# Designs tried in a protein design run: peptides against a protein of PDB entry 3V4O. Part 94

Target 1, 234 residues: chain A of PDB entry 3V4O
Amino acid sequence: DQPLAKDKVALLIGNMNYREHPKLKAPLVDVYELTNLLRQLDFKVVSLLDLTEYEMRNAVDEFLLLLDKGVYGLLYYAGHGYENFGNSFMVPVDAPNPYRSENCLCVQNILKLMQEKETGLNVFLLDMCRKRNDYDDTIPILDALKVTANIVFGYATCQGAEAFEIQHSGLANGIFMKFLKDRLLEDKKITVLLDEVAEDMGKCHLTKGKQALEIRSSLSEKRALTDPIQGTEY

## One batch from the design tools (peptide; made by RFdiffusion4, then SolubleMPNN)

Design b2_p17_5_s4 (from b2_p17_5, 9 letters changed)
Fold by OpenDDE base, seed 3:
Structure b2_p17_5_s4 (fold): chain B 234 residues (1-234), chain A 17 residues (1-17)
Amino acid sequence: as target 1 above (234 residues)
Amino acid sequence: MVETTEADLAAAAEAEK
């Protein structure tokens, strides 16, 4: 009764060298670390850094082409972002200041497209702020999502809150990745895994009360990142 | 994300107590 993935594909995006916004450092290391971990889990990983709007949209399009029925799709983003009306927006490095939704990529739109591919699992790991962008009053009209019961969101922070990177000796790590990397290889249902990460963040004196992981999921099957690929022996 | 330091986080943690 082991769930199987037809394939496992991940797109990792780390934006740090923004043109019109504060530069970040953590995405470089975080994308690297996550890449190595996901490859150990037999994911086909595409890792990209410092993408313009055009490049990000192309990367997502290419990612979607790799998805099909039963495929596990994972999207990780580290960078600037915001959340308006329940929609998450990833900010490209060439986004203007201030940026609007038209300059950014809407995660929920990507989810809709992933659902159309009849994927086996859709995981979003969003290491970005979730504060309201007051400069954008656009209410996106999104199509209703299908009831696929295979969706997991791991938000690095709570709604309306900020996600942080910690500078140390010229290097930086995202708080989310700091805890995620310790558990990512565990053979557990992905929601259970993330719940444990949330507890770890809550117990740490540095992050308690400062940043908390939010899990939003509709996952009716015991799907794990460790699930074997169909037709392979593990 | 927003840049911070361990010192800042520690200070914030103390303030929340």
Scores: peptide ipSAE 0.373, ipTM 0.820, DockQ to the pose 0.524
Fold by OpenDDE base, seed 4:
Structure b2_p17_5_s4 (fold): chain B 234 residues (1-234), chain A 17 residues (1-17)
Amino acid sequence: as target 1 above (234 residues)
Amino acid sequence: MVETTEADLAAAAEAEK
């Protein structure tokens, strides 16, 4: 039985030109590549670069407005980030140095809001570091999540580790996107697809021992990014 | 994300051997 999506919507954010932090290069190319791939999968894609805190919050709000019952929602982020106590924080380009949770967007809070929309699938692809921010010792109070069994996290790196971008001849790509783009169009359950990406990263001599993909999921149905949109014939 | 190069990664890989 083929799962159907009521619609498919993606928000892609790439932050590079930080004001008070090291500038990055890969998010530009990575967001572009992922945009093209997701559009081939009939996603409605909003791609944004170099967002301030205000702009990021607005983008998330607009993204949430596009979500509804049965809709597939995908959030991709490439930039600076950190993880404290299991909570992932995306860093806006205007974040101070040092930044704190109040300056950043908590992914788990976004997930909570997505659950309220009764989405069919919630996918988070986080191409950011997951090191603890020692300058932020606060534990944010998060709203309780519902049991929806439709959640997939693809972390570019393992807990407490860094995610890398590789520069070559003025160009740069994130290691995560380098492997993800080769498999993203495959008609497979999203967790299976990401698992294969993880294996590809593990086989590469450049990334072995340096960066490893982590998959965290609660997905009880065989849902894929290739799932057709309800009411459409392909 | 952290900026790096293939050369840096290759050097790190060799060091792990």
Scores: peptide ipSAE 0.365, ipTM 0.816, DockQ to the pose 0.538
Fold by OpenDDE base, seed 2:
Structure b2_p17_5_s4 (fold): chain B 234 residues (1-234), chain A 17 residues (1-17)
Amino acid sequence: as target 1 above (234 residues)
Amino acid sequence: MVETTEADLAAAAEAEK
């Protein structure tokens, strides 16, 4: 039996034109590619670029309002980021240099709020670096998460490592999206899909030892991005 | 993310061997 989604909602954020940090290029293309693919999967997609802290927080709030019981929620982020004590922080374009946790959005806090919505699936695709921010010694106190067994993290890289964008002839693409886009439409359990993406990335000689996809999941059901929306025939 | 080139990554990959 194929699981059903009450609805499918995605928030895609690509930050590239940072004010006080190196500018990026790949988020533009990567967000575009992912938007197209997720729309083919009947996701309601909100795609935003170059968000300030205020705008990012508002976008997340609006995203959360679209979530409800049984809804599939997907958050994609491409940009600068860091990870401290297992917590992932997305960096807004107006973040100071150096930035701290109070300047950034904590993904795990968003997850907590998504759980409160009793979503059917929570997917995080984080195309950001996961290096520790030495300028931030804050230990976040996070509320305990519920055991919902519907969480999937796809990290573009391993803990403590960097995620890359490759520039060639004036164009830039994220390595993660390069491989993800080739499989995203496949009707497979999302963790299986990501595992195959990980293998594809692992075969690339350019990223060996530098960037590897990490999957962190507690998904007890065979849920896929291709799962139909309740009441709709596909 | 960090900006890089294929050449840079290739060089780094070769150095890992």
Scores: peptide ipSAE 0.351, ipTM 0.812, DockQ to the pose 0.500
Fold by OpenDDE base, seed 5:
Structure b2_p17_5_s4 (fold): chain B 234 residues (1-234), chain A 17 residues (1-17)
Amino acid sequence: as target 1 above (234 residues)
Amino acid sequence: MVETTEADLAAAAEAEK
């Protein structure tokens, strides 16, 4: 009995041309590569670059409208970010300097909204730094999460650490995507797949001790990105 | 994300030894 997805929907956001923060390069290539891979997995993919706060919120709202019972939802973000008290914040390109939580999008809040849609799987791939934002002392009061046992977080780096992009020959790639892309199409439980990506990062001499993938999951079923969509013949 | 280079990463790796 292979689990089935009612549908598979992904929102990919890459922010690089920040107005008040250092510009990045990797999100352009990383979003493109991930888009291609997810489409091969029959995901409906919306890929957006350089979103303002308003645009990011709208994109998330539209993404949520595509979610329903049994739908696989995947959110990928590449850009600046921070983590305060276990809450991840994605930074829009028009965020002020310094930015605060009210200027950013809280991933855990998005998760709560996804749970309300009774999704079959919620995957977050966050290619951003997880360092504490000292300019934000706000402790977010989030609604209690439901016990859905269908949540997977792939953090590009460890708690309190930085995620890197490597510039090479005028282009840049995120370290996370460098390893993720090699395994993303594998027919494996998503947590197993990410664990193997973590091992690959750990074996590389350039990334060992510098950047490590963290997997946080509550997934009680064998769910994979390769799971077929219900009603489709494969 | 933070921009870096392979050279920087290599240097950091050596410094940690």
Scores: peptide ipSAE 0.380, ipTM 0.823, DockQ to the pose 0.509

Design b2_p17_6_s1 (from b2_p17_6, 7 letters changed)
Fold by OpenDDE base, seed 1:
Structure b2_p17_6_s1 (fold): chain B 234 residues (1-234), chain A 17 residues (1-17)
Amino acid sequence: as target 1 above (234 residues)
Amino acid sequence: APAPPKLQSFSPELPPL
């Protein structure tokens, strides 16, 4: 039987115009392209750019309000970030230099809140660096995650590594989005789809040995972004 | 000929430790 989503909701955040950090370019284009693709997949998409900490937290709160039992939730982030002790931190545009956990949004905390909503699928696409932030000595004590078997992380890069954008002819795209966009509409289990993206990305001579897609998942069902919404006729 | 592509890291420049 084809898995069904009660609804499909996505929050896309692209941070590029940082106040105290180097500016980025790719998040603008990447958010735009991903928005168009997810809308073709019948996602309700909220796309936001250059969010302060306050705005990011509000956006996440509003996103969570749209989640419910069986809803597919997708969070995409492109911008500066870091990973400490297996926790991913998204950096708002108004974050200080250096930034710390208190200035950033922890993805795993968001996941916990999504689990409480009993979502059908939780997808995180994190187009950010995963290097340790040595200026942040906080050891996060997070509440234990539930075993929901519906979680997929697509990290644009591997642990401890950097994510990159390609600047060419005045435009920039993230390496991750460059390859993700070509396969995102395929009717495949999301982990299979991302695995294919990983292989495509691995063939890129520009980032060979510099950036590699990491997939982390606990997904016990054949869930795809193409799964139809319950009650809709296709 | 078009300029070669430039890779830019998403990592911010942090001050010295």
Scores: peptide ipSAE 0.256, ipTM 0.738, DockQ to the pose 0.797; fails the geometry check
Fold by OpenDDE base, seed 5:
Structure b2_p17_6_s1 (fold): chain B 234 residues (1-234), chain A 17 residues (1-17)
Amino acid sequence: as target 1 above (234 residues)
Amino acid sequence: APAPPKLQSFSPELPPL
């Protein structure tokens, strides 16, 4: 049977104009391109750029209010980030240098809150570095996640590695989005789609041995971003 | 031909430990 979404909601965050960290360029273009693609997939899309910690937390709260049982939720982030002990942290533009976990948003905490909404699918696309932050020695004590078998992570890079953007003529895509955008509209299980993106990115000579897509999933059903919204015929 | 692309890391520059 064709899986159905009760609704489809996406929050896209692109942070580039950092106050205390190097500025980025790709998030601007990447957020706009991804917005257009997700709208073609009938997602309700909220796209935001250059968010402070306060604004990021508010955006996540508002995003969560749109989630409910059977809703597909997608979170995309492009910007500075780090990973400590398997936990991913998104860095707001007003984060201090150095930043710590209390200055950042933990993706796994957002996942926990999404699980409480009994979502049909949780997709995280994280275009950020995954290097250890040595200035943050805190081990996050996260509550155990529920076994929902509806979770997909697309990491732009592997554990402990960096993610990159291309500087060609002022503005260009990040490496991850460069390849993701070509396949995002395909009617395939989301993990299969991302696997194909991983293969395409693996052919990029610029990032060979530097950046590789990691797919982490617990998805027991054939769910796709192209799945129709219940009660609608497209 | 377009200029060769330059890679920029998303890694923030942190002060030395």
Scores: peptide ipSAE 0.264, ipTM 0.747, DockQ to the pose 0.811
Fold by OpenDDE base, seed 2:
Order: sequence, then C-alpha cells, then structure tokens
Structure b2_p17_6_s1 (fold): chain B 234 residues (1-234), chain A 17 residues (1-17)
Amino acid sequence: as target 1 above (234 residues)
Amino acid sequence: APAPPKLQSFSPELPPL
C-alpha cells in the first residue's frame, strides 16, 4: 500500500551573507528553487535566508513544533559548515572566525529531536562542506539515536570534502541543487531518487573528483516526497 | 565562447594553523 504522511513540513535555510566568512551566492537561488518544488509536493515550507545563531535555533524550534507522529520532516541547509567526528554543524551568518561547535547548530541533535516527535520520515539535505574544523576540538556527547528506520541524509559532498557552487554570468547554483531539482518531483523512494541525483552529479566534469553526493539512510519503507498527505484529496 | 563557470567552496576561510 502507498505510504501516507500525516503532514509534510520543510525548513529551508540558506546562509550566504556571512559577517566573518566569505560570502556565498548559491543559497539564494537554491532555496528559492527548492521552495517551489517542495510546495508542488504539498510541503508546508518555511524558507529563511541569512540566519544568525539565535534565528537559526528559533527556526529549528519552530520547525520541530510542526512535527508530530507520521509527519514528514525535511531540513535543507545551504551554507558554510563542517563535520567533526561524524557530526554535521551548520554555521550561522554571525559565527565568529574561527567558529566552534557552540557557535553552530548540530544536525544530529536536530535529528534526535525529530525522532522524539515520532516522525514518519526525516530527510536532511545538507549542501555544506564536511571538512574537519581544526579549531574545534570539542567531542560532542550525543544521546543514542532511536532505531526508527526513517532517516535519510543527502550530503552534497563526501566526508572530509567540500561542496561547491557554480557561478556563471552572475548566476550561482550549488552543484547539489543543480541536479536535485531535476528529479525532486519524481515519484520514487527518496533514497532511489537521491541515488539518481548522485549519478547525474557524477557526470559534472567541474566537480569530478572534488564533490560527490553521499547518501546515508536507514529507511525500511518505500517513502517518497510525493507520498500523499493523510486525509487529503489529490 | 562563454567564460567557464567559477567554482566557489562552501568552506569558510580559516586562519592558518
């Protein structure tokens, strides 16, 4: 039978105008394009740009309030980031240089909180670098995650690698979004969809050997972003 | 021919160690 979502909620964050770090361009367009696509998929989408630490934390808190049993939650982030000891950190626009974990939002902590909501699906699309931050020696102690078998990570790049944007004629898109947008509306299991995106991205000669999509998932059901919302007519 | 696209990393510039 077709899986159903109780609701579908997405938080999209694009950070580009950093105070103490290089400015980015792609997050603006990428958030815009993804917003339009997710709305076509009947997601309730909150899209925010250039968030401070305080604003990011508030946005995540508000996002979590919209989650409940069986709800599909999607978090997209485009901006600066790093990965230490398997933990992904999103960097707010007001983060100091250098930044540390206390200045950033840990994605795995957000996942833990999403699991507490008994969501039907947790999707993280992280368009950020995954290099080690040598200025942060903090080893986070994370609570054990539940075995929910409803988690999908789409990392724009491999562990220890960088994510890139392409700037051409004044326009900029992230490499990840460039290929994701072409397949996002397909009625496929989300991991299958992302696998196809990975293959498409692999054909990009600009980032070959520099950036590759990593899919990390524990998804025991055929959940798709196209899954209908319970009690709704389509 | 159009100029080749420019890549920009999403990595922040950190001071040298």
Scores: peptide ipSAE 0.256, ipTM 0.739, DockQ to the pose 0.812
Fold by OpenDDE base, seed 3:
Structure b2_p17_6_s1 (fold): chain B 234 residues (1-234), chain A 17 residues (1-17)
Amino acid sequence: as target 1 above (234 residues)
Amino acid sequence: APAPPKLQSFSPELPPL
């Protein structure tokens, strides 16, 4: 009676070496560690670093081609980002300063496309800031999302707030991944797992009052990243 | 003793409005 995935596919993007914005460090280690963990969970993982706008769009397109009915899709992003009007924007490394929505990838647009694939689970793990971009007043015109009840957003920070990495620690994780990696392999409903990560992060004195995980979900089934893949390949 | 870790925001530095 355990839920089954038709397949499990993940796209991990870590942007660090921005051309017109401050460089980051944590995405390198975070993508690497998450890749290893998701592979242990039998995900097919594509991990990419320092993507331009064109490369990011292409990566998302290729990712979508791997999705189908019942497939678990996971998108992880670590890098610069912003949130306007409830829409999350991932910033490519070649984005101008200031950047606008036209220069960035809208996560909710990706979600719409994933819904069209009739995926079994849509997980977004967004390790980026969620501050308003005051240089972009464009209101995205998005088609209404379907009611699929299979969506989970794990935001590294709450709305309007910032996500952080630890400086001067060599191969240090971002704050979100620091706690996520300790629980990711647990056989729990993904929202329950993330809730526990949120509690763990909340106990960190370094980030108390600065960063808090937000879970936004519509998940009617007990779906876990540990769910087995249906069928057999020989 | 090592210096305490510092936090860096994932927010880019944008020009003033």
Scores: peptide ipSAE 0.238, ipTM 0.725, DockQ to the pose 0.902; fails the geometry check

Design b2_p17_6_s2 (from b2_p17_6, 7 letters changed)
Fold by OpenDDE base, seed 4:
Structure b2_p17_6_s2 (fold): chain B 234 residues (1-234), chain A 17 residues (1-17)
Amino acid sequence: as target 1 above (234 residues)
Amino acid sequence: APAPPKLQSYSPELPPL
């Protein structure tokens, strides 16, 4: 039986013009290309660039308002980030140097809020580093998650490791998006799709031993980004 | 052959502790 989505909504954030940190380039291209691909998959896409902490929190709040029972929610982030004690933190462009968790957005908190909406699928594509931030020794107290078996994390890199973009004279994709974009439209279970992306990325000689895709999932159904929207013709 | 491209990390270098 073909799984159906009540709706499909995506929030894409690309941060590159940091005030107190090195500027990036790839998030601009990556957000643009991913926007185009997800729209082809009938996602309602909100794409934003260079968000302050205030703007990022507002964007997440607005994104959550679009979620409801059975809705597919996808969050993509490209920019600076870190991971402390299994918690992923997205860094706003106005974050201080050094930044702390209070300056950043915790992905696991967003997941908790998505679960409260009884979403059909929760996908996180995190194109950020996962190194420990030694300037932040705080341990966030997170609310308990439900057992929904509809969660997929696609990390651009391994725990404790870094994610990269290739520096060119012109615009180019980050490493993760370079491989993701070639497979995103495939009609496959999202975890299978990401596994294929992981294999493709593994063939990149530039990032061998430096960056590898990690899939963390609890997905009990064959749900794909290509799943049709309920009540629509296809 | 051209030089291999450089990589930019998505982790900024922070001042030493």
Scores: peptide ipSAE 0.352, ipTM 0.785, DockQ to the pose 0.860; fails the geometry check
Fold by OpenDDE base, seed 1:
Structure b2_p17_6_s2 (fold): chain B 234 residues (1-234), chain A 17 residues (1-17)
Amino acid sequence: as target 1 above (234 residues)
Amino acid sequence: APAPPKLQSYSPELPPL
């Protein structure tokens, strides 16, 4: 039987115009293209650019309000980031230099809140670096995650590694989105889809040995972004 | 031949500790 989503909701955040950090370019294009693709997949998409900490927290709160039992939730982030002790931190545009966890949004905290909503699927696409932030010595004590078997992380890079965009005279995709966009509409289990993206990205000569996609999942069902919404006719 | 394109990291340079 084809899995069904009660609804499909996505929050896309692209941070590029940082106040105290190097500016980026690709998040603009990446968010735009991903928005169009997810809308073709019947996602309700909220796309935001250049969010302060306050705005990011508000956006996440509003996103969570749209989640409920059986809803597919997708969070995409493109921008500066880091990972400490397995926790991913998204960096707002107004983050200080150096930034700490208190200035950033922890993805795992968002996941915890999504689990409380009893979502049907939780997808995180994190186009950010995963290097440790040595300026943040905080050891987060997080509430234990539930075993929901509906979680998929697509990391643009490996643990401790960097994610990149190409410095171009014009606007171009980041490395992750360059390959993700070509397969996103495929009717495949999300982990299978991401695995194919990983293989495609692995062929990129520009980032060989520098950036590789990592998939982390606990997904016990054949859930796809193409899954129809319950009560709708396709 | 044109120089290969540069990559921009999504990790900013932070001040020394």
Scores: peptide ipSAE 0.344, ipTM 0.785, DockQ to the pose 0.867; fails the geometry check
Fold by OpenDDE base, seed 2:
Structure b2_p17_6_s2 (fold): chain B 234 residues (1-234), chain A 17 residues (1-17)
Amino acid sequence: as target 1 above (234 residues)
Amino acid sequence: APAPPKLQSYSPELPPL
């Protein structure tokens, strides 16, 4: 028996045009391509670019309103970011230099809120750096997560490491999306899919020893992005 | 072989500590 999704909802955020930080290029292409792929998978996709802190918080709030029991929720972020004490922070385009946690969105807080919705699957695809921000020594006190066994993190890079895009005259995918997009439509358990992406990324000589996909999951069911929506004929 | 393309980090350039 294949698991069913009550619905499938994705929020994609690509931040490129930072005010106080280096500009990026790949998030534009990555968000575009991922949008098309997820729509083929019958996700309701909201794709946004270059969000301020206020806009990001609003987008997340609206995303959460679309989540409910059994809904598949996917959050994709491409942009600047950091990780402190196991907490991932997405950096808005209007973040100061240096930024702190109060200027950013904590992914783990979003996860907590998603769990409260009793979602069927929570997927985070984080195409951001995971280096420590030495200018932020605050330790967020997070409520304990529920044991929902429906959580998947696809980190574009390892803990404490950086994620990259290739800088050239044209537009191209970031390293993570370059490999993710080739497998995203496969009918496989999401963790298996990401594991294959990790192997493919490992063949990239440009980022060997610099960037590697990390999968962090607690997924007790064979959930796939291809899972059908309840009540929908395929 | 051509030189590898430059990589752009998704980590902001922060001021020195």
Scores: peptide ipSAE 0.337, ipTM 0.782, DockQ to the pose 0.850
Fold by OpenDDE base, seed 3:
Structure b2_p17_6_s2 (fold): chain B 234 residues (1-234), chain A 17 residues (1-17)
Amino acid sequence: as target 1 above (234 residues)
Amino acid sequence: APAPPKLQSYSPELPPL
């Protein structure tokens, strides 16, 4: 039996025009392209660019309101980020230099809230760096996650490593999205899909030894982004 | 041959500790 989604909702955030940090370019293209792809997959997509801390928190809150039992939730982020003690932090455009956890949004906290909604699938696509932020000495005390077996993390890079975009005069995709976009519409279990993306990205000579996709998942069902929405006729 | 493209890290330069 093919798994069904009660609904499919995605929040896409691309941060580029940082006030106190180097500006980025790829998130603009990446968010737009991913938006189009996810809409083809019948996701309800909210796409936002250059969010302040306040705006990001509001966007996440609104995203969570759309989640419910059996809903597929997808969070995509492209921008500056870091990882401390296994916690991923998305950096708003108005973050200070240096930034700390109180200035950023913790992905694992969002996951906890998604679990409370009894979602059918939780997908995080994080196109950001995962290096330790030495200026942040806070150890987040997170409540233990529930065992929901419906979680997939697609990290654009490995723990402690960096994610990149190719610097062009024009606009181009980040490294992660360059390969993700070619496979995103495939009717495959999401972890299998990401594994193929990982192999494709591994062939990129520009980022060999610098960036590699990491898949972290607890997914006990063959759930795909192509799964139909319950009650709809296809 | 054109120079290889530069990579832009998604990690900002932070001040020294």
Scores: peptide ipSAE 0.352, ipTM 0.789, DockQ to the pose 0.876; fails the geometry check

